# Ledger of designs, part 75: peptides against a protein of PDB entry 5FRP

Target 1, 225 residues: chain A of PDB entry 5FRP
Amino acid sequence: VEWTESIPQIIATREDISKELNQALAKTFIDSDPRVRRTSVMIFNKVPVTEIWKNITNKAIYTSLLHLAREKHKEVRELCINTMAKFYSNSLNEIERTYQNKEIWEIIDTIPSTLYNLYYINDLNINEQVDSVIFEYLLPFEPDNDKRVHRLLTVLSHFDKKAFTSFFAFNARQIKISFAISKYIDFSKFLNNQESMSSSQGPIVMNKYNQTLQWLASGLSDSTK

## One batch from the design tools (peptide; made by RFdiffusion4, then SolubleMPNN)

Design b2_p16_3_s4 (from b2_p16_3, 7 letters changed)
Fold by OpenDDE base, seed 3:
Structure b2_p16_3_s4 (fold): chain B 225 residues (1-225), chain A 16 residues (1-16)
Amino acid sequence: as target 1 above (225 residues)
Amino acid sequence: ETLLEDFNKIVEELEK
């Protein structure tokens, strides 16, 4: 009987803790000290995605997380970009869409757009990071066609106009890079053949090979080209 | 620093 009477108190205490946690996090994500903001972001990395969704119910926290992608402190920004991308992917994989979590999903679904919009900052380091998280978390390699298409459609479904533009630019770049790599391989094979190198085409292929290398070296640093 | 400690405790609790 005494144990049963303690249950409501425990539940109430947990609710209080949850409320306090949400209130605290809402403040710490916008704290002036970058160390505090960093610590806040790290919660999303250290705690399983299912527990995050369960315990963090204040939508403002998620909105604040997304805003940190453009914050001034480099380390916090970089951490945030990786964190939100990973969190997005994990959420898609592990969190069911329900009526109760709809408002949070509405925010989380904007993560891809938020990330693609970072290309407009025109910062090389940011661009490289965005490229990385896109390949790792947003649009990971998936051999199953249906799964791949479904993920792609999910990512695109909430894009704004700017995100679409950057997306197409990114894809265009990837196509060009892929083509260049293919040609590089062909050129390399040609150059490895002594008879081919001795032919009239040898110098021409060598020139194209060098041009391809130069293009690859320069192009890999620019996500918009 | 105190806040950081508090957050670490919170994280630890959430990991349980």
Scores: peptide ipSAE 0.061, ipTM 0.702, DockQ to the pose 0.013
Fold by OpenDDE base, seed 5:
Order: sequence, then C-alpha cells, then structure tokens
Structure b2_p16_3_s4 (fold): chain B 225 residues (1-225), chain A 16 residues (1-16)
Amino acid sequence: as target 1 above (225 residues)
Amino acid sequence: ETLLEDFNKIVEELEK
C-alpha cells in the first residue's frame, strides 16, 4: 500500500498571502522603532500606486500612514509628508473610484486636509515642506484649465474649516513671496548699475532691498537646519 | 508574482 502521503501543498492562496501582508504592514506602521516605520512608508514609494491599491486593502494601514504626518521623529515625518502627497496625486491620476475601494478613498481624500493642517504646528521646516508638496503633488502646474479646476475642486471638496483657513493663508503668503522675489530681482538689477547707485534713488532702493531681504529671510526656514 | 515577492522581501526586512 504505497501511502502516497499527499503532502497537503499548503498552497498559500493568494488571498492568504495578502491577508498576512496586510496584517504585517499594519503592525510595522505603528512599530515603536522609527526605522521600521520609515521602511513601511517607503513601500508606498517603491511600489506602483496601482499595485498598492490592489494589495493593501487594510484601511488601518492608510490611516496609520496619515497619522505619521505628525510623527515626532523628523525623518519619518518628512518622508511621510512627501509620500502621502505623492501617493494622493498618483491615486487621483491612476485609480478609479469604485464601490470596493470607497473606504480607502475616504481616507485618501483627507490627505489634503491633513497636510494643510500641519501649518498649525507653526514650524517653519514643516511649513516649507508642506509648501513644496502642495506645489509638486497636490496642486501641480496644469496647463489645461479644466483639469486644473477639477483638481482644485477635488482637493477642496474634503477640506475642514481649518484646512480652508490655512489654504487661504497659504495663497496670500505665496502672492507676497512672489511679489517680494520680483522686487528683490528689480532691486538687485538696480544695485548692480553704478549709475543708478550714484543717483538720488540709490539709498532708497538700498533700503527697500534690505527690507525685502529681511522679510524673505524671516519667512523661510534656515536651509542649514 | 514579482510584486508579491517584493512585498515579501520588504516584510521580511521589516521583521528583522
């Protein structure tokens, strides 16, 4: 009697592997070791957005990702902020809204609010990073007006009151910065002209130049920190 | 298959 020991090929069903992965990731995102959390966030950077949405189905993982935006560990926080902004943008571009992914979208749609709310921390480094990711990922340059408006409306549609407030403040600040930079350039050109410097306007322009520099310096974080 | 393998590698690295 040849006992064909049918070794039950534990064919880890694709579903079982997915479940295990999701369970493991849910744990790693909240791990006490910042290195583990960092590596967890990096998954969202290394794996295509379509595959993330397909394979990461545990809502808790996405919630945890967003929570890391307020992480005490600077490196993890900075990585998370960039990652979630990029992920949001990629998701908008590549992922369709379906009944099956509705719950995840409900979380992802809060990313803009999550980011804008970081302004209330009143940290210059965080503010600069948020500014950067807004321009790069949330509200990127789009030559098509319809697409640009659609993106803007999408971003704003899930804002809380605080996010709206910070949004308007941000826009106002950007206008001022743009104006200041423009003036800085003009002043610099003026100062580089010897004839202009020798004119009666020379001292006036110099004063304005210095004021502009001081204003710019006060609003920007020290790049060396 | 390649993605799953990558995920597994990442998870393994995270658990170490």
Scores: peptide ipSAE 0.034, ipTM 0.648, DockQ to the pose 0.013
Fold by OpenDDE base, seed 2:
Structure b2_p16_3_s4 (fold): chain B 225 residues (1-225), chain A 16 residues (1-16)
Amino acid sequence: as target 1 above (225 residues)
Amino acid sequence: ETLLEDFNKIVEELEK
């Protein structure tokens, strides 16, 4: 643990990380102690993306990072999901594709698929997190149409079949949520009008309002979990 | 495939 915690500083201060250091780091990602694994993941958060690409050359490290998305330890898993999504986005923005880094990019390009495949676990907490990182890192809001389309195409270009299915399902869910929110607003307006509430439609709208609220709430993870 | 089916079912319920 102590050694792993020192890695960010080492990377920041040294121009080149030795092969031995890379090998050691690869082991920490698969260590039996979740604290060690957590600290390993944190390296990707504490070190600039450019420095990571420069110094971490062992492909096994990147592969192991992706595997931690299905980690049994919740905290490590959650951290990993956020970390890999952010790392993917930063890499797209800051790292050029070269012959030398091709093998690493081949791994990094699978991050979107890795994330979308997590929907198949059918865990509400995981789903929410995946949703969050998609909007924040994978497909962020971009007012420039060309940039937005380019990012989308980049993400989709490496999808496996399952990821595509999840992607379409996600979009369908977004439509549903938007629809539900729209209805919620309409119902709220109706309920705020006393004349409308006194009508025969009052109880019906109230019921629909409650149903809509319940549906929206059901899409959220249990905060106590 | 199962995920998409689940989402479609949810949409149908919301449309009621």
Scores: peptide ipSAE 0.016, ipTM 0.347, DockQ to the pose 0.098; fails the geometry check
Fold by OpenDDE base, seed 1:
Structure b2_p16_3_s4 (fold): chain B 225 residues (1-225), chain A 16 residues (1-16)
Amino acid sequence: as target 1 above (225 residues)
Amino acid sequence: ETLLEDFNKIVEELEK
């Protein structure tokens, strides 16, 4: 009987601890020291996704996490971008959508849009990182067609107009890259043929080859412009 | 170092 009477107090204490923790974390995410902000982001990497969803209930924390993707401090920003992409993927795989977590999901569902919107910053380093996390976490290789389509639809379902534009630009870039690679291969074959090299077309093909290499070397980020 | 300790405590609490 005495233990049953203590249960509400224990629950209340746990709720209080949870509240205090959420309040503390909300502050650390906006701390002036980049090291504090970095450590705050690392919580999302160190703690299992299920425990994060269970214990972090303050919306401001998730909002702050997303805002750090545009932070001035490079290391924190890079960590945040990787963290939020991974967290999104893990959440899709492990967290069920319920009435209780609906408000948090509304924030988490904006992660793809947040990431694709980073292309508008026109920073090569950011673009490369966004490309990386898209392939690793948002739209990973999936041999199952149904799962792949479902993931794609999930990602696209919450896009804003800018994100859609970036998405299409990305796909267009991939097509261009594929085409460039194909040309590179063709040019390489041509250049390896002695008869072709001795022809009047030799210098022309060499020039095109060099242009193709330069374009490829400019990185994936330049093709989004 | 003190900050790291605080965060480790937070992580430990989240893992409970």
Scores: peptide ipSAE 0.064, ipTM 0.714, DockQ to the pose 0.014

Design b2_p16_4_s1 (from b2_p16_4, 12 letters changed)
Fold by OpenDDE base, seed 5:
Structure b2_p16_4_s1 (fold): chain B 225 residues (1-225), chain A 16 residues (1-16)
Amino acid sequence: as target 1 above (225 residues)
Amino acid sequence: EKEIEELKRRLSGGHL
């Protein structure tokens, strides 16, 4: 009897603790120390997605996570971009949409737009990272056609106008890159043939090869920056 | 940092 009577108090205490923890966690995402912000983001990487959704109920935490994608501190930003993309993918795979989690989903569903909008910063490093997380987490390879289409539609369904524009630009760029790579390979094969190199076409192909390389390189960030 | 680690522990249900 005494144990049963203590249960409501324990539950109430747990709720209070949960609320306090959420409030404390929310503060860490906006801390002035980038190390604290980094550590906060890492929670989303270390804790299973199901437990995150269960225990982190303060929507401000999720909103704050998304804001870190545009922070000035490079390391935290990069970590955040990877983290939110992965978290989005995991959430789509593992978390059911319910009435109770609707408000959180409304935030999480904006992750694709948040990421695609980063292209407008016009930073090559950010662009490369966004490219990477798109292929890895947002629109990964899926052999099942229905699942692939469903994922695509899910991603696009919450796009703002800017995200759509970036999406089309991204796809157009990928096509161009693929074409350039194909040309690079063809030119390389030609130039590796001694007879072809000595032909009248040799210098012409060499020029095209160099132009192709320059174009490809111009789209890459400096790994040292 | 200690507080954050404690938060992580609590959120993970002690599995971290």
Scores: peptide ipSAE 0.068, ipTM 0.762, DockQ to the pose 0.018
Fold by OpenDDE base, seed 2:
Structure b2_p16_4_s1 (fold): chain B 225 residues (1-225), chain A 16 residues (1-16)
Amino acid sequence: as target 1 above (225 residues)
Amino acid sequence: EKEIEELKRRLSGGHL
């Protein structure tokens, strides 16, 4: 009887603690110190996705996480982009959609749009990172056709107009890159043949090879910046 | 930082 009477108090205490923790955590995402913001983002990396969904119930935390993708501090921004992409993927794989978590899912479902909209910043470092997280987390390689289609439809179902435009531009770019790589290989094979290299076409192919290489390189960020 | 670490610990059930 005493144990049963203590249960409501324990539940209330846990709920209060959870609320206080959520309120405290929400403040850390907007802290002026980038170290505090970084540490806050790291919670999403270190804590299992199931525990995050269970314990972080303040929707403002998730909204704030998404906003950090455009933060001025480079390290925090980069961490946030990777974190939110991974969190999105893990959530799709491990978290069921319920009435209770609907409001949080409404925010999480905007992560793909948030990421694709970063292409409009026109920063090569950001573009490379977005490319990376798309292949790693949003639209990973999946040999099962049904799973690939389902994931694709899920990602696209919440796109805004700008995200769709970026999506098509991204895909077009990937096709161009693939074609350029194919040409690079062909030119390399030609130049590796001594007879071909000594022919009248040798200098022409060398020029095309260099142009192709330069084009491929121009799409990559400077690793020193 | 200490407060955030405590928060992590609580969220992870003490595993962090």
Scores: peptide ipSAE 0.061, ipTM 0.758, DockQ to the pose 0.018
Fold by OpenDDE base, seed 3:
Structure b2_p16_4_s1 (fold): chain B 225 residues (1-225), chain A 16 residues (1-16)
Amino acid sequence: as target 1 above (225 residues)
Amino acid sequence: EKEIEELKRRLSGGHL
């Protein structure tokens, strides 16, 4: 009897502690100090996804996380982009969709759109990072066709109009890159052959080789910036 | 309770 009587009080205490924690955490995401914001983002990397979903129930925290993708502070922004992409992938793999977590899922499901919309900033560093997280977390390599299609449909089902446009542009670019790499390989093979290099076609192929390299390089960010 | 305490610990440790 005494044990049963203590249960409501324990539950109430846990809810209060959780509420206070959520309120405190929400404030840290909008702190003026970028170190505080960075630390807040790192919670999503250090704590298991299941524990995050269980204990972080304030939707404003998730919204604030997504907003940091456009943060002025470069380090915080870069960390946030990687973190939200990874968190999205882990959530899809480990978190069941329930009535109770519906509101949080509505926010998390916008992560792909948030990331694809970053292409409109037209920043090479951001573009490179978004490319990377797409391949690593959003649309990773999956040999199972059914799983791959299911993931793709899940990602696309919550796209806004701009994200769809970016998606198609991204895919078109990847095809072009693949074609350019193929040409680069072919030209390299040709130029590595002494007889071919000494032929009348040698200078022509060398020119095409250089053009291909220049095109490929133009899409890369400067690692020193 | 343990999970909440762990979250608190991690949150506080980052603000030092």
Scores: peptide ipSAE 0.049, ipTM 0.691, DockQ to the pose 0.018
Fold by OpenDDE base, seed 4:
Structure b2_p16_4_s1 (fold): chain B 225 residues (1-225), chain A 16 residues (1-16)
Amino acid sequence: as target 1 above (225 residues)
Amino acid sequence: EKEIEELKRRLSGGHL
């Protein structure tokens, strides 16, 4: 743990990380101690993306990072999911594709697919997290249409079949959620009007309101778990 | 499935 904790500082201060250091770091990602794995993931959060790409050249590290998305240890998994999504986004924004980094990019380009495939685990907590990182890092709001489309195409270009299916399902769900929220708002407005509430439609709208809330809530994980 | 594959093909620029 202590050694791994020192790595961010080393990477930040040293221009060249030895092959041995990379090999040692690769081992920390598969360490039996979740704390070691966590610390390893944190390297990607603490070190600028440019320095990561420069200094971490062992592809096994990146592969191992991606594998931690399915980590059994919740904290490590959650950290990994956020980290890899952010790292992907930062890499797209800051790292040029070169011949030298091609092999690493081949791995990094699978991050979106890796994340979308997590939906098949059918865990609400994971689903919520994946939803979050999609909106925050993978497909963030971009007012420039060309940039937005380019990002989207980049993300999709490396999808496996399962990821595509998940992508479409996700989008369909988002549309449904949006519609449900709109209805919720409309029902709320109706119910907030005393005259409307007292009308014959009052009970009907109340029922629809409750159904809408239940539906919306059913998609949410228990934050206490 | 066919539509997805076609989309993949289009996105990949025809390079399978």
Scores: peptide ipSAE 0.006, ipTM 0.324, DockQ to the pose 0.029

Design b2_p16_4_s2 (from b2_p16_4, 11 letters changed)
Fold by OpenDDE base, seed 2:
Structure b2_p16_4_s2 (fold): chain B 225 residues (1-225), chain A 16 residues (1-16)
Amino acid sequence: as target 1 above (225 residues)
Amino acid sequence: DKEVERLKRRLAGGHL
């Protein structure tokens, strides 16, 4: 914490130290020790977005952050996915697009594609995490229609072909989940009625109830793994 | 190189 807090102060006091710090930080993102990589990612969580954009000017750091979303170490990968999604959202909200930061924005604008492309790994834990960060950071609930549409268009404007395909598949899955939940509720109501449960339809509805639950559960990650 | 190593040690030590 103290070092992370010192980074803005160090950079604010000496421009020469800023370049050296950026070079050093770029190396820590690709360090062989996962603890070093983890701590490097944590800078993006602990430092305000405005200070990051001001002080982290080495393009390689941002590129390396995005690459960590596919790294082997689970904890670092999970942290990276959350961090980059949050950083993207905060950047959209707080950072103006200028000539000076254009090259960094070109990288940051690929974060949505990077995240949606993780669905192709076909890992349930990764899928669940990507689902979560989409709803929390990329496409959060927004009651204002204009803001919601603007955010959506911003996210989609930098999609590659694979990300678009993943986006449509995601949305289709969400509709199916919603429908399954609706069925689950209806079956639960039916089975909660003793007269209905004792009818000839009771066993049939119970079977459908169980199938619906199994389907819903199959789309969730194993919390024990 | 020394500064990078110092940074790595600080990062690895959790004193961030």
Scores: peptide ipSAE 0.032, ipTM 0.696, DockQ to the pose 0.015; fails the geometry check
Fold by OpenDDE base, seed 3:
Structure b2_p16_4_s2 (fold): chain B 225 residues (1-225), chain A 16 residues (1-16)
Amino acid sequence: as target 1 above (225 residues)
Amino acid sequence: DKEVERLKRRLAGGHL
């Protein structure tokens, strides 16, 4: 009898502690010090996804995480973009959709749209990072066709209009890059052949090679900036 | 900073 009477108090105490924790964490995500914001984002990297979903129930925390993708502080922004993409992927793999977590999923399902919308900033560093997280976390290589299609449909199902437009532009760009790389390889093979290089086509191919390299390089960020 | 680290440890340990 005494053991049964203690259970409600323990549950109530845990709920109160959880509420205070969530309130404190919500404040740290919007702190004026970028170091505090950075440390807050790192919680999502260091704590297992299952424990995050279990213990972080304040939707404002997730909303604040997504907003940091447009943060002025470069380091915090870059960390946030990687963190939210990884968290999205891990959530899809490990978290069941239930009635209780529906409101959090409604926010998490907007992560792909949030990331694709970053292309409209027209920043080469951001574009490169978004490209990277798409291939690593959003649409990773999957040899199983059914799994790959299911992931794609999941990602697209919550896109806004701008994200769809960005998605199509991204894919068109990737096709162009693939074609340019193929040309680069062909031109390189030609130029590495001494007989071909000494032919009348040598200078023409060299020019095309340089143009291809310039085009490829124009899409890359300056790592020194 | 110290409070964030405290919160992180609590979340990681499953101790609410």
Scores: peptide ipSAE 0.091, ipTM 0.777, DockQ to the pose 0.017; fails the geometry check
Fold by OpenDDE base, seed 1:
Order: sequence, then C-alpha cells, then structure tokens
Structure b2_p16_4_s2 (fold): chain B 225 residues (1-225), chain A 16 residues (1-16)
Amino acid sequence: as target 1 above (225 residues)
Amino acid sequence: DKEVERLKRRLAGGHL
C-alpha cells in the first residue's frame, strides 16, 4: 500500500520511470489486498493523463485496470469504473494517436465496450454507475454536432456485439424513462387541479400516477444496499 | 513483497 501511494509522486517528479517500476505496478494491480489494488487505481486519478501515457508503458497495467471493473470488491470496482471512464475521456481529449502509443490505444479504445458489458451483470448499482459515467465521460452532452457525432462514432467503432446490444438496450430504456417522466409530469399536473381530481377521471389518473412512480422507482438501486 | 522492496530500494537509490 505505502509503496503504491508513492507512485503518483514518483511519476510527477521523474520522467524516466523505469521498466522495473512498470513491472512492479503491474503486480500491484493484481495484488491480493484490495487496498493495494485501490491505491493502484488511484494513480490514474492523481497523475495527469499526459504523464500516465508517458510513464506507464506496460500494456498489462492498462489491461489489469480494465479487468478491475468486474472485481468482487465493491469499492475497488466502483473506483475503477469511474477512473477508467474518466481516463478514456481525458485520453480522447489530450492524447494524440501515434505509432508509438498505438498498442495502448488499442486497449483504451475497449473501455466503452468494457463499461457497456457491465450491464450483463444485471446489478442495479452497477447499472446506475455505468449510466452515470456514460453521460459524464463517454457520451457527454456536446452542443457541437460534428464533435458529438465524432465522439459517438469513436465510442461505437470498437464495440463488440455484446456492447452494441447493451447500447441499444440502454437507449431503449432511456426512451422509456423519458416517456414515463413525461407521463408522471402530466399526471401530477392533473392531480394538482382540484376540478380534475374531483372528476370521474381522478381515481383513474391517480392509479396511473402510482403505477408510473412504481415503474420509475423499480429502476433505481436501493441506496442502503 | 521482495520485489516491492527491491523497487523501493531502487527508487530510493535513484534519488541519491
């Protein structure tokens, strides 16, 4: 743990991170202690993306980072999911594609697929987190149409079949959620009108309102679990 | 553990 905690400072101060440091770091990502793995992931949050690409040249580190997205330890997994999504976005924004970094980009380009494939775990907490990182880091709101399309194409260009399936399912779910929210608003407006509430439609709308709320709530994880 | 210690020594030794 203590050694891994020193790595961000070393990367920040030394340009010549040795082959040996990369080899040791690769081992910390697969350490049996979840605290060591957590600290390893935190390197990607503490060190600027440009310095990571410059100093972390061992492919196994990036592969191991991606693998931690399916880790049993909840805290490490959640940290990893956020970290890899952010790292992907930062890399797209700040790192040029060169011949020298091609092999690392081949791994990084699989991050979207890795994230979308987490939906197959069928865990509500994981689903919510993946939803969050998609909107924050993978496919953020972009008012420029050309940039938005380019980002979308970049994300999709490395999808496997499973990721595409998840992508379509996600979008279909978002449409359904949007429709449900719209209905919720309409029902709420109706029920807030005293004349409408006292009408023969009042009980019917109340029932539909409750059904809509239950449906919306069923898609949310229990924050206590 | 031994390799981490070796790395600590090499990292510590490179600051000298």
Scores: peptide ipSAE 0.019, ipTM 0.620, DockQ to the pose 0.011; fails the geometry check
Fold by OpenDDE base, seed 4:
Structure b2_p16_4_s2 (fold): chain B 225 residues (1-225), chain A 16 residues (1-16)
Amino acid sequence: as target 1 above (225 residues)
Amino acid sequence: DKEVERLKRRLAGGHL
């Protein structure tokens, strides 16, 4: 743990990380202690993306990072999912594709597939987290249409079949959620009107409101778990 | 993947 905790500072201060350091770091990502694995993931959060790409040259580290998305330890998994999504986005924005970094990019380009494949675990907590990182990092809001399309195409270009299927399912769900929210708003407006509430439609709309709310809530995980 | 390529073409054509 202590050694791994020192790595961010080492990377920040040294221009060259030795082969030995990369090899040692690769081992920490697969360490039996979740704390060691957690600390390893945190390197990607504490060190600028440019420095990561410069200094972490062992492809096994990146592969191991991606594997932690399916980590049994909840905290490590959650951290990993956020970290890899953010790292992907930062890499797309800041790292040029070169001949030298091609092999690393081949791994990094699988991050979207890795994330979308987590939907098949059918865990509500994981699903919510994946939803979140998609909107925040993978496919963030971008007002420039060309940039938005380019990002989308980049993300999709490396999808496996399962990820692609999950992508469509996700989008279909989002449309349904959007529609449900719109209905919720409409019903709320209706129910906030005293005359409307007292009408014969009042109880009917109240029922629909409750159903809509229940449906929306059913898609949410228990925050206590 | 044919579906990805189809999507790319649709997006590139402004039809998505």
Scores: peptide ipSAE 0.005, ipTM 0.362, DockQ to the pose 0.035

